# Designs tried in a protein design run: peptides against a protein of PDB entry 5FRP. Part 147

Target 1, 225 residues: chain A of PDB entry 5FRP
Amino acid sequence: VEWTESIPQIIATREDISKELNQALAKTFIDSDPRVRRTSVMIFNKVPVTEIWKNITNKAIYTSLLHLAREKHKEVRELCINTMAKFYSNSLNEIERTYQNKEIWEIIDTIPSTLYNLYYINDLNINEQVDSVIFEYLLPFEPDNDKRVHRLLTVLSHFDKKAFTSFFAFNARQIKISFAISKYIDFSKFLNNQESMSSSQGPIVMNKYNQTLQWLASGLSDSTK

## One batch from the design tools (peptide; made by RFdiffusion4, then SolubleMPNN)

Design b2_p24_2_s4 (from b2_p24_2, 15 letters changed)
Fold by OpenDDE base, seed 5:
Structure b2_p24_2_s4 (fold): chain B 225 residues (1-225), chain A 24 residues (1-24)
Amino acid sequence: as target 1 above (225 residues)
Amino acid sequence: LPEEFKKLVEELEKKAKEEEEKKE
């Protein structure tokens, strides 16, 4: 009986803490001191994604996080770009889409567009960082084709026109490489199976394999240039 | 604001750790 009476107080305390946290974070993300902004961004790196989604419910915080990708302070900007990409990936992997979190997802789903739009700044360092986080977090190498396609479709589904343009300009090659590698693995497995090589499909697969290798070789050679 | 914020972050991190420990 005593345990039941403590539950409302615990819930109330949690709600109060959440409210205070959200109010504090909303202010710290827009603080004039870059160290405060940096610390705010670090919360998204240090705290598990599930806890962030549970406790940070103010939309303004997420909007502010995305805005920091264009921050003038280099360290904060770089941290933000890495953080938002990682947070996006973790959210896709660990957070279910519900009615309650729909509004937050609407913001989070714009992270890919936000990142790809950074290419228009035409800064070499930013471009390199965006390339890195896209490869590591947005469109990571995934051997499972269904998962890879699903991730790709998810990323593309919320692109604006500018993001699409950037995507085709910069990442079309990376996507093709990832698919080519997957095909290469499949072909290698096929070639290792002697029974499959003796089949009528053997020459067809070999031809496709050679085409894939040539494409990979040409793509890799162009990158070393 | 910075001290209060730090405290809130620490509390959030603590809660997160406790939840991770419960899932293991």
Scores: peptide ipSAE 0.082, ipTM 0.635, DockQ to the pose 0.012; fails the geometry check
Fold by OpenDDE base, seed 2:
Structure b2_p24_2_s4 (fold): chain B 225 residues (1-225), chain A 24 residues (1-24)
Amino acid sequence: as target 1 above (225 residues)
Amino acid sequence: LPEEFKKLVEELEKKAKEEEEKKE
């Protein structure tokens, strides 16, 4: 019977450690020393994505990570941009969307917009880096059309207006918009099939994709003008 | 926690302490 009483303490200790870790990390991400901030960002590079999602539960940490994309310190900024893009891609591939992680996903889903908004800084080096991470992590080459379309739609579904404008302006050459739209339509038809609608996530995905379609349509109208 | 995560946390804590010591 005595061992059963120790289990809550162990669990409590782990929870305490997790809480302390999250509190500490929240501070280190906003530390005045660029080296501390750099090390903080490196956690997202060195730790498996699944472990990050399990152990980093404070949403402020993720928000702070995204903020570092506009960091004054060049090395930290560059590291952050690469890290964010990679982390986004890994999260899409490995992390399921649950009720428990919804708040974190809401932040992570803004990574594409955060990156595309960097084009407005009008810095050549930043632009080149953003182009690179988009190609490598956000919209990687995928031979499977359905997977490619799904990824594209996921990326676009959370764009703000500025990000969408940047997408068309800077990546229109890399992404055949017409092809993307065509595939989107095909994907939408697939999602409208009865099997996908029966899932609780079906309507949510459809709404996001419909929003993406509207944004695509608006972007095309602006380009034809 | 993965060992890599623990090491990174330790490094962060060390750096944070070093900065606090420099301000004092």
Scores: peptide ipSAE 0.073, ipTM 0.641, DockQ to the pose 0.014; fails the geometry check
Fold by OpenDDE base, seed 4:
Structure b2_p24_2_s4 (fold): chain B 225 residues (1-225), chain A 24 residues (1-24)
Amino acid sequence: as target 1 above (225 residues)
Amino acid sequence: LPEEFKKLVEELEKKAKEEEEKKE
């Protein structure tokens, strides 16, 4: 009976702590000091996704997190981009969609669009980072076709027009890169075969190899321009 | 960083750790 009486107090204390935390975080995400903002973002990296969803219930915090993707402070921005992408992926994997968390999901579901829209800033460093987080977190390698398609559809379902445009451009680039890499591998295998190198086809393959390397180099450079 | 914020972060991290330990 005594433990039952302590439960409401514990719950109340927990609610109080949660309220205070949410209030504090809402302020720190918009603090003038970039170190404070950085630390705020780091919470999303250090705390398990399930605990974040449980304890951070103020939607304004999530909105503020997304806004930091366009932060002027480079370190904070870079951290935010990585954090939000990872958080999105973890949320998709670990958080069930319920009526209670619907409002938060509405914000989180905009993360892909938020990231793809960063391509329009036309900053090479940002573009590289976005490419990286898309590959690592948004659309990771998934051998299961059903899971892959489901993830893709989930990502695309909340795209705005600009995000779609960026997405198609990115995919086109990935396809080209993949094709080039495949050719590179084939050529490398050929070059490693001494018998093939001594054949009349050797010089032809070598020329194609060099062209492929130049294309890869140019593609990487053009992506950096 | 506001001291209050640091404390809150520490509390959150502690709670997270405790929940992970309970799942093991």
Scores: peptide ipSAE 0.076, ipTM 0.635, DockQ to the pose 0.012; fails the geometry check
Fold by OpenDDE base, seed 1:
Structure b2_p24_2_s4 (fold): chain B 225 residues (1-225), chain A 24 residues (1-24)
Amino acid sequence: as target 1 above (225 residues)
Amino acid sequence: LPEEFKKLVEELEKKAKEEEEKKE
């Protein structure tokens, strides 16, 4: 019975610690020293995503994280871009959408748009980094078509007009290639099944397979150029 | 601010490790 009475005090203490942490982090993300800002971003990289969502409840911190994607200091900017992309992916995989975390999700859901908008800076290094994090974290390779489509729709659902334009300009081809590869794998599996080849659908599947191969060959040749 | 922040980060990391150890 005595340990039950200590639980409210522990919860209250945790709330106090959480409040102090949130206040401190809100200041450090906007600190004039790039080293302090870097250390702040590293929290999102080092601490598990579930603990971040639990302990960092001030929406201003997440907004500040997203703002650092346009940071003047190169090292902080590069770290921030990688960190926010990874954090977005981990959040989608591990964090449930609830009424309590709705306000934070509204900010996190803008990460894809924030990243795609970086293409308008027209910096080669930034473009390369954005390409890298898109393929690694936002739109990773997924052999399951339903999961891949669901992820794509999730990423696109919160795009602004500029992000959508950038998506079509830079990444639409890559997404199409990914889908084509997935279809190729499915067709290859079908063709390896002799019973399926003897069916009335055999010639139709073979035709689709050949079309997919031709499309893939043309796409790969353009990338080697 | 930097020292206070470092302490808070360390506390957060400690809590994260403790929760991971409880889930294993």
Scores: peptide ipSAE 0.088, ipTM 0.640, DockQ to the pose 0.011; fails the geometry check

Design b2_p24_3_s1 (from b2_p24_3, 11 letters changed)
Fold by OpenDDE base, seed 1:
Structure b2_p24_3_s1 (fold): chain B 225 residues (1-225), chain A 24 residues (1-24)
Amino acid sequence: as target 1 above (225 residues)
Amino acid sequence: ELNELAKEIEKKYSKELDELVKKS
């Protein structure tokens, strides 16, 4: 505990031992003991994303983290799936893309594909977890349409063919619902403005509003069946 | 659990850890 707890502090304070530390850490991710692998994954949850990017420079660590998403040990696998999704989201929000970190970003950008490819395992528990992390971290609800579209395009930009197929099969409906809700909110705001309703655009917006409501009602009814 | 893990890591990687400590 003390050594593992000391790793974040050591990473933050000493550049001279960074190479050796990265080499040692890389070995722990492929250790035969699932407890060792679990603790290694937990580093990504305990250390701020900015410090991880600064101090963990060995590509093998990130590659090994992603590989653990398919490991046999259930607890480690579940932890890894949650960890990599969260890490991806935090990285997009907090880490700037530079020339120096390009090689790490090439690995991190594969996280969405890695997660969507887990649907092909055809395990209900894995599917539920992947759905959860997609909504929580990869494609969270964003009221700003431009930000939401930008995030979606970022996620899709690095998809392999299998990930695209899974995306359209399982999550395309959810994304459509999110966009429809956003439009509903915008229409509601427009309709609540009397001046806007009296404009030439009033009847057009009202028609679109009604169509959106009907679509939402039909989609929600199917999810409850 | 973290204490047990630390002990296991220390046991397996004691040489690498010792080298890290000596350089630190």
Scores: peptide ipSAE 0.024, ipTM 0.420, DockQ to the pose 0.012; fails the geometry check
Fold by OpenDDE base, seed 4:
Parts: structure tokens; C-alpha cells; sequence
Structure b2_p24_3_s1 (fold): chain B 225 residues (1-225), chain A 24 residues (1-24)
């Protein structure tokens, strides 16, 4: 733990981390002690993305980081999920794709798939976290349409089949919610009209309204269901 | 809901998904 805690300082001060240091760091990601693994993940949070790319050249470190997304230890897993999503976003924004870093990018480009695949674990806490990091880091709000589309295409370009399925399911859910909200608004307007309520359609609309409310309540209470 | 939808989509659109993966 103490050794791993010193790594951020070393990375920040040295332009080149030795092969041996990279190898040692790689081992910390698979250490039996969750605290060591946690500290290892924290390196990616404490060190600027540019310095990480410069100094961490062992691809096994990045691969191991991604594997920790499925870590049994909750705290390590949660930290890893946030870290890798943020790291992905920062990398897209700050790191140029070159021939020299191609192998690392091949791993980093799998982060979106790695995250979307976590939905299949069927854990509500994980799902919530994945939702959060998607909106915060993977597909953040971007007012520029071209940039938003470009980011989306970048994320999708490396999806595996399962990730695509999850993505479509997520979008399908969003569409359903949107439609439900629209219906809710329409029903509310209808219900506020006394003449409409006294019509033969009144009871039908009321029933649909209640169904919509029930669906919204159930869906919004657990948006990851 | 997501898992159910995912299963439905996978079942219904497996061919399309496979094609998308190949093109990506």
C-alpha cells in the first residue's frame, strides 16, 4: 500500500517510469489486498491523464484496470468504474491517437463496452453507477451537435454485441419514458377539462392515466430495471 | 426493465446487432 501510494509522486516527477516499475505496478492491480488494488486505481485519479499515458506503458495495467470493473470488492469496483469512465473521457479529450500509443488505445476503446456489459450483472447499484458515469463521462451533455454526435459515434464504434444490446435497451427505455411523460401531460390536460371528463372517454382516459402513473412510478423508482 | 428489454432486443434483432458489430 505505501509503495503504491508513492507512485503518483514518482509519475509526476519522472518523465520515464522504468519497465520494472511498470511491472511492479501491474502486480498491484491483482494484489490480494483490496487496499492495494484501490490505491492502484487511485493513481489514475491522482495523476494527470497525459502523464499516465506517457509513463504507464505496460498494457497489462490498463487491462487490469478494466477487469477491476467486475471486482468483488465493492469499494474497489465502484472506484474503478468511475475512474475508468473518467479516464476514457479525459483520454478522448487530451490524448492524440498515434502509432506509438495504438496498443493502449485499443484497450481504452473497450471501456464503453466494458461499462455497458456491467448491466448484465443485474445489480441495481452497479446499474445506477453505470448510468451515472455514462451521463457524466462517456456521453456527457454537449450543446454542440457535431461534437455530441462525434462522441457518440466514437463510443459506439468499439461496441461488442452485448454493449450494443444494452445501449439499445437503454435508449428504448428512454423513448418509453419520454412517451409516457408526454401521455401523462396529455392526460393531465384532459383531466383538467371538466367537459372531457364527463364524456364517454373520461373513464378510459382516467384508466390510462393511472396506468401511466404507475408505470412512471415504477420505472423512475428504479430506472435501471 | 433494461435487462428484459435487452433480452427482447437481442432475441428480435440478433442479426442486425451482429451486422452492426461487424461494421464497427
Amino acid sequence: as target 1 above (225 residues)
Amino acid sequence: ELNELAKEIEKKYSKELDELVKKS
Scores: peptide ipSAE 0.014, ipTM 0.302, DockQ to the pose 0.738; fails the geometry check
Fold by OpenDDE base, seed 3:
Structure b2_p24_3_s1 (fold): chain B 225 residues (1-225), chain A 24 residues (1-24)
Amino acid sequence: as target 1 above (225 residues)
Amino acid sequence: ELNELAKEIEKKYSKELDELVKKS
């Protein structure tokens, strides 16, 4: 008990100890006891996103979190899916991309792909949960067109092939085609805005757009086979 | 919840934690 209470203080005072603590924490995410794994996931729910990014620097923790999306223990899996989706959204909203956190962002940016890949499990309950978190956290309602398009492109830009295929398949089956089309139209408007394109975000958005188009083309070709 | 996690870590990884304390 005393050791646990000292951990936050130790992390704050010594970087080397912080590293070791992160390593110890990483082990809890792969612990044989589902209660330990659950508690570990809850850290991401209970601690502010800014504090998580500041204090959890071991990338293995984030990787392990994402792996729990396929956890056999139902409660842990469900918690993990909700947690990672929310954490992704909060990170996009609150965490700046820096040189120091780039490796963590590389992992976090795979969350959308990780979630969409769960559709291949072909489990109705998982599908429903994924649908829910996508609607709530990944692609939430956004009245600002530029922000909405930017979010969409951000989500899509890191998709693997399977996730992209799932995205199109499910969107095609649902009224979401209209939603996707609407966002693409908004993107076109963004591209036509020279001020937006001349901004620091212009090249980034353009790159994301090109990536999206490439994946779209690839996904469509595969779906026809 | 964080306290519970800490307890579980302490329980399972006490040796490693002891080493950490010695280094501190």
Scores: peptide ipSAE 0.026, ipTM 0.443, DockQ to the pose 0.015; fails the geometry check
Fold by OpenDDE base, seed 2:
Structure b2_p24_3_s1 (fold): chain B 225 residues (1-225), chain A 24 residues (1-24)
Amino acid sequence: as target 1 above (225 residues)
Amino acid sequence: ELNELAKEIEKKYSKELDELVKKS
């Protein structure tokens, strides 16, 4: 406990020690004991994203994290998939792209492709987990259209061909639902404005609103099956 | 969980960690 508590302080105080610590941590991610690998992954889950980016500078650690997504040990794999998806989302939200962190971002930007490529393993449990983390972390619901589009474009911008294929095959529906919900919100706002309802566009928007509701109802019913 | 991680890392890499602490 004291040592772990000292690690952040040690990393903050000496660059040379930081390098050695990073090298030691890199070894833990490829340790033969699944418990050690699990514990290593938990660093990314428990430490704030800003501190991770600041203190973990060894590229091998990030590469190893991504590799664990295909781990044979189920618990480690599942933890890794959740952790890397969350870490990606947090990084997009909190970490600025700079020249200094460019090399790490090049690795982190492959997380979406890494996750979508897991669909090709053809494992139902993995597929369900990937669906879950995509919905929760990669492409979460965003009512702001500009933010939603920006996030989507960011995720897609680093896709390999296989990831694109799986994206359109498995997650196109989720994206459509997200956009439909966004439209629903916009329509609801429009309909709540009396001035807008009295406009020539009022009846048109009302019709689109009803169509959107019907589509959403149908889509949600299928997702519950 | 962080405590478990710390314990496992400490157990396996205690020598390396001790050396790092001594250098600090």
Scores: peptide ipSAE 0.023, ipTM 0.443, DockQ to the pose 0.013; fails the geometry check

Design b2_p24_3_s3 (from b2_p24_3, 11 letters changed)
Fold by OpenDDE base, seed 3:
Structure b2_p24_3_s3 (fold): chain B 225 residues (1-225), chain A 24 residues (1-24)
Amino acid sequence: as target 1 above (225 residues)
Amino acid sequence: ELNELSEEIEKKYSEELDKLVEES
């Protein structure tokens, strides 16, 4: 743990991280102690993306990072999912594709598929986290249409079949959720009006409001409620 | 297996919502 905690500082100060250091770091990602694995993942959060790409050249480290997305230890898994999504986004924004980093990019380009494949675990907590990182890092809000389309095409360009299926399912779900939220807002406005509540429609709208809330809540984890 | 998630989403988020819309 202590050794791994020192790595961010070492990377920041040294440009010539040895092959030996990379090999040692690779071992920390598969350590039996979840604290060591957690600390290893945190390196990707603490070190600038440009420095990571420059100094971490062992492809096994990146592969191991991606594997932790299915880690049994909840805290490590959750951290890994957030970390890899953010790292992907930062890499797209800041790292050029070269001949020298081609092998690493081949791994990094699988991050979107790795994330979308997590939907098949069918866990509400994982689904919510994946939803969150998609909106925050993978497909962030972009008002420029050309940039938005370019990012989308980049994300989709390396999808496997399962990821495509998950992607379309996710989008369909979001459309329905958006509609339900709109209805929730409409019902809420109606119920906040005293004259409307006193009308013959008052009880009807109240029932619809409750039903809408129940429907929305059924798609959320208990931790997020 | 490829369609299992899509089927689940359609069942949970399409059919149920459509019923809510029709009843509203």
Scores: peptide ipSAE 0.024, ipTM 0.455, DockQ to the pose 0.124
Fold by OpenDDE base, seed 1:
Structure b2_p24_3_s3 (fold): chain B 225 residues (1-225), chain A 24 residues (1-24)
Amino acid sequence: as target 1 above (225 residues)
Amino acid sequence: ELNELSEEIEKKYSEELDKLVEES
């Protein structure tokens, strides 16, 4: 743990990290102690993206980072998912594609697919986190249509079949959720009107209201877990 | 109409989830 915690400072101060250091760092990502793995992931959060690309040249480190998205330790997994999404976005914005870094880009370009594939785990907490990082980092709000489309095409260009399927399912779900929320609002307005509530439609709308609430709630994770 | 819409939303959501599970 202590050794790994020193790595961000070393990366920030040195022009080039030795092969031996890269090899040692690669081992920390697969360490049996979750604290070590956590600290390793934090390197990608503490060091600027440009310095990471410059100094971390061992492909195994990037591959191992992506693998931690399916980590059994909840805290490490959650940290990893946020970290890789952010790192992907920062890389797209700040790192040029060159002949020298093409092999690392080949790995980094799989991050969107890696994230969308997490939907197949069918865990509500993971789903919520993936939703969050998609909106924050992968497909952020962009008022410029050309930039927005370009980002979308970039993300989709490296999807596997499963990622495409989950992508379409995700979008369909968002449309459905939006519709459900709209109906919830309409039902709420109806029920708040005493005349409407006393009508023959009152009990029917109440039932629909409750069903809508239940449907919306079923998509939320348990806050106690 | 409102009942039909609620059922349609639920059906579509369930169908998409089922597709995800089948492809996993």
Scores: peptide ipSAE 0.016, ipTM 0.409, DockQ to the pose 0.060; fails the geometry check
Fold by OpenDDE base, seed 2:
Structure b2_p24_3_s3 (fold): chain B 225 residues (1-225), chain A 24 residues (1-24)
Amino acid sequence: as target 1 above (225 residues)
Amino acid sequence: ELNELSEEIEKKYSEELDKLVEES
């Protein structure tokens, strides 16, 4: 643990991290102690993305990071999911694709698929976290259409079949939720009008309003199986 | 149901997406 905690400082101060250090660091990601694994993941949060790409050249480290997304230890898993999503986004924004880093990019480009595949675990907490990191890091709101499309295409370009399936399912869910919210607003406006409430449609709309609320309340909690 | 719908959408748009990715 103490050794791993020193790594961010070493990376920040030394330009040349030795092959031996990379090998030692790779071992910490697969350590039996979850505290060691946690500390290892934290390196990706504490060190600037440019310095990570420069100094961490062992492919096994990146592969191991991605593997921790399915970690049984909840804290390590949650940290890993957030970390890898953020790291992916930062890498896209700050790291150029070169011949020298091609092999690492091949691993990093699988992060979106890795995250979307977590939906198949069918765990509500994992699903909520994946939803969160998608909106925050993978597909953030971008007002520029060209940038938004480019990011989307980049994310999709390395999807496996399962990731595509989960992606479309997620989008379909969002459309349904958006539709329900729109209807909720419409019904609310109708019910707030006294003349409308006194009409023959008043009770019907009230019923639909309640049904919509119930659906929204249940759907926000229900991972669309 | 969501899986079936997703598969249908994937099938329908996979070729289009591949084309878009090749053109990006």
Scores: peptide ipSAE 0.015, ipTM 0.358, DockQ to the pose 0.335
Fold by OpenDDE base, seed 5:
Structure b2_p24_3_s3 (fold): chain B 225 residues (1-225), chain A 24 residues (1-24)
Amino acid sequence: as target 1 above (225 residues)
Amino acid sequence: ELNELSEEIEKKYSEELDKLVEES
């Protein structure tokens, strides 16, 4: 653990790290101790993306990072999912595609597919997290239309069939959620009006309001878990 | 108007994901 914790500082202070150090770092991502794995993932959060790309040249490290998205240890998995999504976004924004880094980009370009494939686990907590990182990092709001489209095309360009399928399902779900929220608002407004509540529609709308809430809640994970 | 808007609530968006899992 302590050795791995020193790695961010080493990367930050040195222009280049040795091949041997890369090999050693690669081993930490598959260490039996989840604390070691966690610390290894945190390197990608603590070190600037430009320095990561410069100094971490062992492709096995990146591959191992992606594998941790299905990690058995919940905390490590959750950290990894956030980390890899953020790293992907930062890489797209800050790292140029060159001949020298092509092999690493081939791995990094699979991050969107890796994340979208997590929907097939059918876990509400994982689904919620994937939803979050998609909106925050993969497909963030971008006011520039050209940039937004370019990002979307970049994300989609490396999708496998499963990723495409989950992508469309995700979007369809978001549309439905948005619609349900709109209904919730409308029902709430109706119920807040005393005259409306006293009408024959009052009990009917109350029932629909409750159904809407139940529908919305059924798609959400338990925050206590 | 409110009745018409309630039709979409009949479909669970989670069922779409379940379908994906089955087709996977």
Scores: peptide ipSAE 0.020, ipTM 0.414, DockQ to the pose 0.052

